# Designs tried in a protein design run: peptides against a protein of PDB entry 4ASU. Part 226

Target 1, 270 residues: chain A of PDB entry 4ASU
Amino acid sequence: ATLKDITRRLKSIKNIQKITKSMKMVAAAKYARAERELKPARVYGVGSLALYEKADIKTPEDKKKHLIIGVSSDRGLCGAIHSSVAKQMKSEAANLAAAGKEVKIIGVGDKIRSILHRTHSDQFLVTFKEVGRRPPTFGDASVIALELLNSGYEFDEGSIIFNRFRSVISYKTEEKPIFSLDTISSAESMSIYDDIDADVLRNYQEYSLANIIYYSLKESTTSEQSARMTAMDNASKNASEMIDKLTLTFNRTRQAVITKELIEIISGAA
Target 2, 83 residues: chain B of PDB entry 4ASU
Amino acid sequence: FTFASPTQVFFNSANVRQVDVPTQTGAFGILAAHVPTLQVLRPGLVVVHAEDGTTSKYFVSSGSVTVNADSSVQLLAEEAVTL

## One batch from the design tools (peptide; made by RFdiffusion4, then SolubleMPNN)

Design b2_p23_1_s2 (from b2_p23_1, 12 letters changed)
Fold by OpenDDE base, seed 2:
Structure b2_p23_1_s2 (fold): chain B 270 residues (1-270), chain C 83 residues (1-83), chain A 23 residues (1-23)
Amino acid sequence: as target 1 above (270 residues)
Amino acid sequence: as target 2 above (83 residues)
Amino acid sequence: DEEEKMEEELKKLLEEQKEADKS
């Protein structure tokens, strides 16, 4: 590489370093907020799942329609956040298909579509975009829930897959169940809840879906911002190292050029 | 007893004596031995009676309430404020 | 917004570096 090439590259990498540092700070601010807001959201979301856990809701084997909801965002540059969810979605879809289930997919965040559209395009019902630019609200979750319920796909059960926040340096892709109204109403384990008004149960299920979606969004957001901080920090460090390396190369190359010129002068060579 | 909104936790796995909730089918009190049920909240007052005899009041907009066989209760309001 | 601009610029710069690494 010429001195000019090295100089251009140095300039570019220095810009990378500046941008990644800035983005790290932005991610840090968003992470701090997300982590604070995750605390009540987790209690709320886990609370909404309590019924299904305690009642041990099961779907009959003859019921074949399964919905997979993958939760991430539209934004990249956050490590393996999206690929982790997509990987789990693929695995779940494959397992369900092997079990003779019909699988449909909903993506929350455009990155899910970006990863899976080639291999699973025919299974996608809808992708919700504009996720990750602002903190998710319960209203957002409600909209998603409503769209899902009105999609016309009458699933029996489903799985919502998202990254659960563990720590600033760790997340885990998790799966939580979702159930249709029919599945809940017909579950034997729900017999102790007999005489529940059908309209009440319908409304209850709608809240439950919105609740878990909201919870998943909050977990996902916190995980994503944390991962982005790490990614940007790593990028900044790598950029720094590369700058040092290229600077050394530049200096050596410059000296080599000078030496060559001196030799040419001394030897009389052109 | 768990009582939370998406943005605030009021009770987390707490022991309470009684919770009065406004539901679409009518207001009712949840006691320790209340039968399992699922209800949907209507806008109204929630009254929590603590074991120490104190009471706290909340206004909720909507949401759900679950009473399980193990006497656990999840009151999940879309919006709730302390009164 | 400013964050989106930074993200796009970063993506561009990263692509440039990938090309540079291949050369």
Scores: peptide ipSAE 0.388, ipTM 0.917, DockQ to the pose 0.870
Fold by OpenDDE base, seed 4:
Structure b2_p23_1_s2 (fold): chain B 270 residues (1-270), chain C 83 residues (1-83), chain A 23 residues (1-23)
Amino acid sequence: as target 1 above (270 residues)
Amino acid sequence: as target 2 above (83 residues)
Amino acid sequence: DEEEKMEEELKKLLEEQKEADKS
């Protein structure tokens, strides 16, 4: 590599370092907000799931339609956030298919579609884009829920797959169940609940769906911002190390050039 | 008893004496050992009676109420404010 | 969005570096 090449590379890496540092700060700010907003969202979301956990709602084996909702975002540069969700989606889809189930997929965030397009394009119902620019709101979740309910796909059971936030350095891809109105209404475990008006149950289910989606979005966002912060920090450190290495190379190369020039001058070879 | 909105938690696994909720079928009071039920909230007043005798009032826009067999209650409002 | 611009720029720079590492 010529001195010019090394210099160009140094400049580029310095720019990388600058950008990654800036992005780290942005991610840190977004993470702090996301974590704060996750606290009530988690209580809210976990509360919504309490029924399903306590009632142990099971889908009959004869029910074949399964919906997978993968939750991530449109934005990259956040480590394994998207690939983790996609991996679990693939695994779940394969398992369900092996069990003779029909599987359809909804992607929340464009990255899910990007990863799964080649292998699962026929299974996609819809992909929600423009996720990750702003903190998710309950309104956003409601829109997704409504779109799902209006998609015309009458699923029996579903899975929402998202990254659950554990700590600034840890997340775990989780799966939570979603159930159709029919599945809930017909579940034997629901017999202990008083007769509920069909309209009430329908509305309840709609809230439940919106609630879990909202929860998943908040978990995902927090996980993503944390992961991005870490990724940008690592990138900044790596850039720094590379700058040091290239600087040494530059200095050595420069010395070699000078030495060559001196030899040429001394030898009369120029 | 858990009472939360997407953005705020009012009660988290708390013990309360009674919770009055506005539902689409009418307002009802949730007492200890209430029968399991699912309800949808209508806009209105939620009144929480604490064990210490204090009463807290909230206005909710919509949401859901779950009373489980284990007497756990989840009141999940889309919007809620302390009154 | 400034963040998106930074992300795009970063991606470009990273691609350039990958190419440089192959030479």
Scores: peptide ipSAE 0.404, ipTM 0.920, DockQ to the pose 0.885; fails the geometry check
Fold by OpenDDE base, seed 3:
Formats: sequence, structure tokens, C-alpha cells
Structure b2_p23_1_s2 (fold): chain B 270 residues (1-270), chain C 83 residues (1-83), chain A 23 residues (1-23)
Amino acid sequence: as target 1 above (270 residues)
Amino acid sequence: as target 2 above (83 residues)
Amino acid sequence: DEEEKMEEELKKLLEEQKEADKS
């Protein structure tokens, strides 16, 4: 490599380091906000899931329609955030298919579709885009819930798959159950609940779905920002190491060039 | 007893004497060992009666209330404010 | 927005570096 080549590469890597450092700071700010907003969202979301856990709602084996909702975003450069969700979606879809279930998929965020398009395009009902630019709101979750309910797909049960935030350096891909109105209404375990008006139950289920989606979005956002921050930090460190290596190479090459020039002068080689 | 909105937590697994909630069918009082039920909130006042006799008031917009067999209660409002 | 511009520039620079590493 010539001195010019090394210099060009050094300049490029220095620019990478500058950008990754800046992006780290942006991600850090977004992470801090997301973490604060996640605290109440967890209480709210876990509260919504309490019924399903306590009632032990079971879907009859003869019911075959299953919905998978994958939650991520449109934005890249955040490590394995999207691939982890997609991997679990694939696994779940395969398991359900093996059990003779019909599987449909909804993607929250364009990255899910990008990963699964070749293998699961026929199973996709809808993909929600423009996710991840702004912090998710309950309104956003409500829109998603409404669109799902109006999709015309009459699922019996489903799973929402998302990254649960653990710490600034850790997340875990998890799934939570979703149930159709019919499944809840027909569940034997619901018999202990007093006569519930059908309209009340329908409205309740709509809120429940929106609540769970909102919770998943908040977990996903926090996980994503923390992962991006870590990824950018790692990139900055790697860039620094490369700069050091190339600087050494530059110095060695420069010395070699000088030596060559001296030899040419001494030898009279014009 | 858990009472929360998407952005704020008011009660988290707390013990309370009674909670009065506004439902579409009218006012609903949740007492200790109340039978399991599901309700939907209408805009109105929530009144929480603590075991020590203190009373807290809240205004809620919409949402849901769950009373479980184990006496746990989840009050989840889309919007809620302390009064 | 500024963040999107940075992301695009970063992707471009990373691609350039990959090419440089192969030469």
C-alpha cells in the first residue's frame, strides 16, 4: 500500500469514528428517555396480561388459526435486535405449522418484513412502517390494534414477539399470548367471572390488545436504543484500534520510502 | 390493587379497602373478596379507599377493570389524573 | 433528519472500508 492509500484509509476510519461517536450519543439520549417511559409501561402492560395468566385461557386443539405479531422497527445499526425477533418468529411459525395450525404474520417495523420476505411472504397480513423514528405512544398501539381487528383475519389465538429490556447491555426475545374475543368468550376458565356483557367483553379485549402492543413497543424501543448505543461504542473502539494500526504502518512505509530515496541518491540512479 | 395509565403508575400491587370505578353500566364498587368480573371504564371519577381510611380521587378517561379470583385487581386507564 | 444522514454516511464509509480490506 502506498502512503497515499494509507492516508486515505486513515481519513475514512477517522470519519467512521466521528460518526459512530455521534450516533452513540444520540442513542444514549433516546435510551435514557425510553427507559424512563418503560417503567410505567411495564406496570400497565403486565397488568393487562394478568387476566390471561390467572384465567389460564386454553385454546381448543381443533382451532387452527394462529397470529404472530413481530415487534421491531425500521432502523438498522442496532446489533441483533431485528434478527433475534425474526428468528423466534420463524421458530414459532415452524412449530405451529408442524402442529397443523394456520399461521399468519404481522410485522411491526419494516425490518421484520425485510428479513422474512423471501421465506414467509405468503403468511404476511400487514407490515406497519415508520416505526422507530419517534417514541411509540398509546395512540400508535391503538392504531395497530384497530387495524389488526379490522383485518378480517379471524384468528383463534396468537403470539406477540418482542425484545424485553433487561439492562443497558442485555435484552431477551420473548413472546406473550393474544386471544380472540371468541376464544376468551368460550374458555371454560372464564366461567368463574360473572355474567359479562358481550359488548363489554369486546371493548375489554380491544383495550387488552392495545395495551399489550403498547407494552411490547416500549420494551422493543428501549432494547433497540441500548443495543444501538452498544453497537456504536464497539464500532468506535474498533475504529480507534484500526487507526493505531494504520498509523504504525504509515510510519514504517514512510521510513521505507525515505530509505529508498537515499539509496537512489547514493547509487547515482537517476 | 394495581392502577396505572400508559405513562403513570398510581398503585402497584397495593392493598386497599375499596375502589369505586365509573363503568358504562354505572358506578361499580370493588370490595375485598369481590367476585371475579371484567368491566370497561367510562370517563369519570375513581375513588380509592385505603385501609387506613384515607381517600384518593382520580379522573379517568377510558380503560378496563379486572377483578380476579385471587382478589387481585387491575385498573388500567388510557388517561388518568390525580384530583 | 441529521440522524438519518449520519446513518447513510456511516453505511457508505463502511462499504468503502470493506472494499479497501479486500484489495
Scores: peptide ipSAE 0.390, ipTM 0.917, DockQ to the pose 0.897
Fold by OpenDDE base, seed 1:
Structure b2_p23_1_s2 (fold): chain B 270 residues (1-270), chain C 83 residues (1-83), chain A 23 residues (1-23)
Amino acid sequence: as target 1 above (270 residues)
Amino acid sequence: as target 2 above (83 residues)
Amino acid sequence: DEEEKMEEELKKLLEEQKEADKS
């Protein structure tokens, strides 16, 4: 590589370092906000899931329609956030298919569609775009819930797959169950609940779905921002190391050129 | 007893004497060991009676309330404010 | 908008570096 080539590369890597450092700071700010907002959201979301855990709602084996909701975003450069969700979705879809279930997929965030479109395009019902630019609100979750309920797909059971936030350096892809109104109403374990009007149960289910989606979005957002912050930090460090290496190479090459020129002068070859 | 909105937690696994909630079917008082039930909230007042005799009031917009067999209660409001 | 611009620029620069490493 010529001195000119090395210099050009050095300039480019320095720019990378600058940008990744800046993006790290932006991600850090968004992470701090996301973590703060996740605290109440987690209490709220876990509260919504309590019924399903305590009632031990089970879907009969003869029911075949299963819905998979993958929760992610539209934004890249956040490590394995999207691929982790997609991987879990693929695994779940394969397992369900092997069990003779019909599987449909909903993607929250364009990245899920981008990853799964080639292999699972026929299974996609809808993809929700424009996710990740702004912190998710309960209104956003409600819109998604309503669209799902109005999609016309009458699933028996579903699963929502998202990255649960553990710490600044850790997230885990998890799955939570979603049940249809029919499944809940027919569950034997629900018999202990006092006479519930069908309309009340329907409305309750709508809230439940919105609540779970909201919770998943908040977990996903926090995980994503944390992962992006880490990714940008790693990129900055790698850039720094490369700058050091190239600088050494530049200095060595420059010395060699000077030496060659001196030899030419001394030898009278110029 | 858990009482929360998407953005705020008012009670987290707390012990309370009684919670009065506004439901679509009318006002509903939740006492200790109440039978399991599911209800949808209407806009109105929530009154929480603590074990020490203190009473707190809240206004909620909508949401759900769940009373489980284990006597746990989840009051989840879309919006809630302390009065 | 600023964040998106930074992301696009970063992607471009990373692609350029990959090409430089092959060369």
Scores: peptide ipSAE 0.400, ipTM 0.912, DockQ to the pose 0.903

Design b2_p23_1_s3 (from b2_p23_1, 10 letters changed)
Fold by OpenDDE base, seed 1:
Structure b2_p23_1_s3 (fold): chain B 270 residues (1-270), chain C 83 residues (1-83), chain A 23 residues (1-23)
Amino acid sequence: as target 1 above (270 residues)
Amino acid sequence: as target 2 above (83 residues)
Amino acid sequence: DEEEKQEEELKKLLKELEEWEKS
C-alpha cells in the first residue's frame, strides 16, 4: 500500500470513530432518560400483569386464535435488539402453528416487519411505524391498544414479545400473555372475583392492554438505547485499534521510502 | 398495596389499612381481606389510610383497581397527583 | 486477514451510519 492509500484509510477510520463517539454520547443521554422513566413504568406494568399471574388464566385448548405482538422500533445500530425479538416471534409462531393454532402478528416498529415480511407477511395484521424517535408515552400505548381492539381480529389469547432491560450491558427477550375479554370472562379462576359486570370488565381489559403495551415499550426503549450505546462504544474501540495499526504501517512505509531515497542519492542512481 | 401511574409510583407493595377509591359504580373502601374484585376508576379522590393512622389524598383521572384473593391490591391510574 | 476483516466491518458500519443520518 502506498502512503497515499494508508492516509486515505486513516482518514476514513478516524471519521468513523468521530461519528460513533458522537452517537455513543447521544445514546447515553437517551439511555439515562429511558432508565429513569422505566422505574415507575415497571411498577405500573408489573402491577397490570398481576391479575393474570394470580388468577392463572388459561385458554381452552379448543380455542385456536393467537395474537403475537412484537415490540421493537424503527431504528437500527443497536446490536441484536430487533433480531432477538424477531427470533422469538418466529419460534412462538412455529410452536403455535404446530399446535394447530391460527397465528396473527402485530409489529410495533418497522424493523420487525423488515425482518419478518418475507416469511410471515400473510400473518401480519398491522405494523406500527415511527417508533423510537421519541420516548414512548402512555398515549402511544393507548393508540396501539385501541387499534388492536378495533382491528376486528377476535383472538382468544396472545403474547407480547419485547426486550426486558436488565442492565446497561444486558437485556432479555421475554414474553407476557395477553387475553381476550371472552377468555378472561370465561376463565374458571375468575369466578372468585365479585360481581363484575360486562362493561366494567371490558373497560378493565382495555386499560390492561394499554398498560402492558406501555410497559413493553418502556422496557424495549431502555434496552435499545443501552444496546446502541454499547454498539457505538465497541465500534469506537475497534476504530481506535485500526487507527493504531494503520499508523504503524504508515510510519514503517514512510521510513522505507526515505531509506530508498537516501540510497538512490548516495548511489547516484537517481 | 401498589398505587402507581405510568410516570410515578406512590405505593409499592406497601401495607395499608384502607384505601378509598372512586369507581364508576361508586366509591368503595378496600379493607384487609376484602373480597376479590375488579373495578374501573372514575375521576375523583383516592384516600389511603396508612397503618400508623396517616391519611394521604390523591386525585386520579382514570384507570383500574384490582383486589386479589391474596389481599394484594393494584391501583393503576393514568394520571394521579398528590393533594 | 484479521485486519482486513476488521476494516470491512468498519466499512459496513460506515454505510449503516450514513443511512442512519439520512433517516
Scores: peptide ipSAE 0.276, ipTM 0.912, DockQ to the pose 0.111
Fold by OpenDDE base, seed 4:
Formats: structure tokens, sequence, C-alpha cells
Structure b2_p23_1_s3 (fold): chain B 270 residues (1-270), chain C 83 residues (1-83), chain A 23 residues (1-23)
């Protein structure tokens, strides 16, 4: 490689390092905020799921319509965040299909559609875009919930799949159930709950759906920002190592050029 | 007893004596061993009576309340403020 | 060559980063 070539390579890698360092800092800031906001969101979300866990709501086998909601974002460069969700969605879809269930998919974030569009296009109901640029709000979750309820797909049971935040270095793809109003209303385990008005239950279910979506978004966001921070850090380190290697090569090449020139001068072959 | 909004936690798995909640079907008090029920909140006052005798008041906009068979309670408000 | 592979990976990342900046 010529000095010019090496210089070009160095410039390119240095630029990468600059960008990745900057992105790391941005991700770190977003992560810190997300983590703070996740604390109450988790209590809120887990609280909303308490009924389903405690009541052990089951969907009858004759009910075949299943909704899968994959939660991620539009933004890449965050390691396996999107692929993890997609992988579990694929697995769940396959399992449900094998069980004779009808499966429809909702993607929260464009990356879900991006990954699954070819293999699962026919199963998609809707993809929510413009996710990940700003922290999700309860309003955002409510919009998604409303859209889902108005989609015309009368699911019996659903699975919301998202990355649960564990730590700055760890997340886990999780699945939480969502249930239709009919499923909740007809669940035998719900018999212990006293005289619930149908309108009340409907409203309750709407809140529940919004709540779990909100929770999933907050978990996903925190996981994503953390993963991006890590990815950018790793990239920055890799770039640094490459810069060192290229610099060494540059110096060696430069010395060789100088030596050659000196020899030519001394020998009169200049 | 858990009482939270999307952005704030007021109680997290706490033991309380009584919680008064404003529901669409009417305000009611949740005591120990209350029968399981699901309710939707209307805008109004939530009053939490702690075991130590402390009474805290909150204004909530909307949300849900769940009383489970195990006496666990989840009060989830869309918006809530301390009074 | 491992070094070449690393450089290619970084170049790939650069393209992704450029796309990111445009988004």
Amino acid sequence: as target 1 above (270 residues)
Amino acid sequence: as target 2 above (83 residues)
Amino acid sequence: DEEEKQEEELKKLLKELEEWEKS
C-alpha cells in the first residue's frame, strides 16, 4: 500500500471512530434517561400484568386467533436488539401455526417489518413507524393500543414480545400475554372477581393494553439505548485498534520511502 | 398495595390499612381481604390510609384498580398528583 | 487476513453510520 492509500484508510477509520464515540455519548445520555423513566414504568407495567398472572387466564383451544406484537424501533446500530425480537416472533408464530392457530403480526418499529417482511408479510396487520427518535410516552402507547383495537382483527389472545432491560450489559427478550375482552370475560378464573360491569371490563382492558404496550416500549427503549451504547463503544475500540495498526504501517512505509529516497540520492540515481 | 402512574410510583407493594378510590360505579374503600374486583377510575380523590395512621390524598385522572384474591391491589392511574 | 476483515467490518459500519446520519 502507498502512503496515500494508508492515509486515506486512516482518515476513514478516524472518522468512524469520531462518529461512534459521538453516538456512544448520545446513547449513554438516552440510556440514562430511559433507565430513570423505566423505574416507574416497570412498576406500572408489572402492576398491569398482575391480573393475568394471578388469575391465570387461559384461552380455550377452540379460540384460534392469535396476535403477535413485536416491540422494537426504527433505529439500527444496537446489536441484536431487533433480531432477538424477530427471532422470538418467528418462533412463536411457528409454534402457534403448528398448534393450528391463526397468527397476525403487529410491528412496533420499522425494523420488525424490515426483518420479517419477506417471510411473514401476509401476517402483518400494521407496522408502527417513527419509533425510537424520542422516548415513548403513554400517549404513544395509547395510540398503538387504539389502533390495534380498531384494526378489525378480533384476536382471542396475543403475545407482546420485547426486550426486557436487565442491566447496562444485559437484556432478555420476553413475552407477555394480551387478551381480548371476550377471552377475559369468559375465563373461568375470572369468576372470583365480583360482578364486573361489561363496560367497566371493556375500559379496563383498554387500559391494560395501553399499559402493557407502554411498559414494553420503556423496556425496549432502555435495552436498545444500552445496547447501542455498547455497540458504539465496541466499534470505537475496534477503530482505535485499527488506527494503531494503520499508523504503524504508515510509519514503516514512510521510513521505507525515505530510505529509498536517501539511497537514490546517495547513489546518484535520483 | 401498588399505586403508580406511568411516570411516578406512590406505593410499591406496600401494606396499607385502607384505600379509598373513585370509580365510575362509585367510590369505595379497599380494605384487607376485600373481594376481588376490577374497577375503572374516574377523576377524583384517592385516599390512602397507612398502617401508621398517616393519610395521604391524591388526585387521579383515570385508570384502573385491581383487587386480587390474594389481597394484592394495583391502582394504576394515567395521571396522579399528591395533594 | 484478520486485519483486512476488521477493516472491512469498519467500512461496513461506516456505511451504516452514514445512513444513520441521514435518518
Scores: peptide ipSAE 0.275, ipTM 0.919, DockQ to the pose 0.111; fails the geometry check
Fold by OpenDDE base, seed 3:
Structure b2_p23_1_s3 (fold): chain B 270 residues (1-270), chain C 83 residues (1-83), chain A 23 residues (1-23)
Amino acid sequence: as target 1 above (270 residues)
Amino acid sequence: as target 2 above (83 residues)
Amino acid sequence: DEEEKQEEELKKLLKELEEWEKS
């Protein structure tokens, strides 16, 4: 490699390092906010799931319609955040199909669509875009919930798949259940609950769905920002190491060029 | 007893004496060992009676309340403010 | 559009960095 080539590479890598450092800082700021907002959201979301856990709601075997909601975002450069969700969605869809269930998919975030659309296009009901640029709000979750309920797809049960935040360096892809109004109303385990008005139950289910979606979005966002921060930090460190190596190569090459020129002058071969 | 909004937690697995909630069908009090039930909140006043006799008041917009067989209660409001 | 282009460029650059790390 010529001195010019090495110099060009150095300049390029230094530029990359600047970009990745900047992205790290942005991700760090977003992560800090997301983590703070996740604390109450987790209590709220887990509280919403308490009924389903305690009542042990089961869908009858004769019911075949299943909905999978994958939660991610539109933005890349965050490690395995999107692929982890997609992988679990694929696995779940395959298992359900093998069990004779009808599976439909909703993607929250464009990255889910980008990964699964080619292989599962016929199963997609809707994809929500413009996710991840701004922190998710309860209003956003409500819009998604409403769209789902108004989609016309009468599912019996479903699952929401998202990355749960564990720490700045760790997340875990998890699944939580969602149930249709009919499934909840017909569940034997619900018999212990006092006379519940049908309208009340419908409204309750709408809130529950919005709550769970909101919770999943907050977990996903926090996980994504932490993963991006880590990825950019790693890239910056790798760039730094490369710069050091190229600098050494540059210095060696420069010395060699100088030596060659001196020899040519002395020998008269120039 | 858990009482939270999407952005704020007021009670997290706390022991309380009584919680008064505004529902679409009317206000009712949740006591210890209340029968399991599901209700939807209407805009109104929530009153939490602590075991020590203290009373806290909150205004909620909408949401849900769940009383489970194990006496756990989840009060989840879309918006809530301390009064 | 500009942000998307930058992300694509960064992805390519990051892949190159990863390949270098493996060498």
Scores: peptide ipSAE 0.137, ipTM 0.899, DockQ to the pose 0.240
Fold by OpenDDE base, seed 2:
Structure b2_p23_1_s3 (fold): chain B 270 residues (1-270), chain C 83 residues (1-83), chain A 23 residues (1-23)
Amino acid sequence: as target 1 above (270 residues)
Amino acid sequence: as target 2 above (83 residues)
Amino acid sequence: DEEEKQEEELKKLLKELEEWEKS
């Protein structure tokens, strides 16, 4: 490689390093905010799921319609954040199909559609875009919940799949249940609850869905920003190592050129 | 007893004596060993009576309240403020 | 060559970064 070639390569890698460092800082800032906002959101969301765990709501086996909601974002460069959710969605869809269930999919974030559209296009109901640029709000979750409930698809049960935040270096793809109003109202385990008005139950279910979606968005956002921060940090380190190697090569090559020129001068060679 | 909004936690798995909540069907008090029920919140006053006799007041917007068979309670308000 | 592989990986990343900046 010529000095010119090495210089060009150095410039390119240095530019990459600059960009990745910048993105790391941005991701770090967003992560810090997301983590703070996740604390109350987790209590809120887990609280909403408590009923389903305690009441042990089950869907009858004869019910056939299942909804899968994958939660991610529109933005890449965050490691396996999107692929992990998609992988879990595929697995769940396959299992449900094997059990004779009808499966429909909702994607929160464009990346889900990007990954699954080719293989699961016929199963998609809707994809929500413009996710990931700003922190999700409860209003956002409510909009998604409302659109789902008004979609006309009468699912019996569902699954929401998202990345749960563990630490700055770890997330876990998880699944939480979604139940239709009919499933909740007909569940034998609900008999222990006092006489529940149908309108109350409907409203309750709407809140529950919004709550769970909100929770999943907050977990996903925190996981994503953390993963992006890590990915950009790794990229920056890799770039740094490459710069060091190229710099050494440059210096060696430069010395060789100088030596050659000196020999030519001394020898009188043109 | 858990009481939270999407952005703030007021109580997290706490032991309380009584919680008064405003529901669409009317205000009611949740006591120890209250029968399991589901309710939807209406805008109004939540009063939490602690075991030590202290009382805290909150204004809530919409939301839900769940009383489970194990006496656990989840009060989840869309918006809530301390009074 | 490990160095070459590393450089190609970084070049791939650059393309992704460029797309990111445009989004």
Scores: peptide ipSAE 0.284, ipTM 0.916, DockQ to the pose 0.111; fails the geometry check

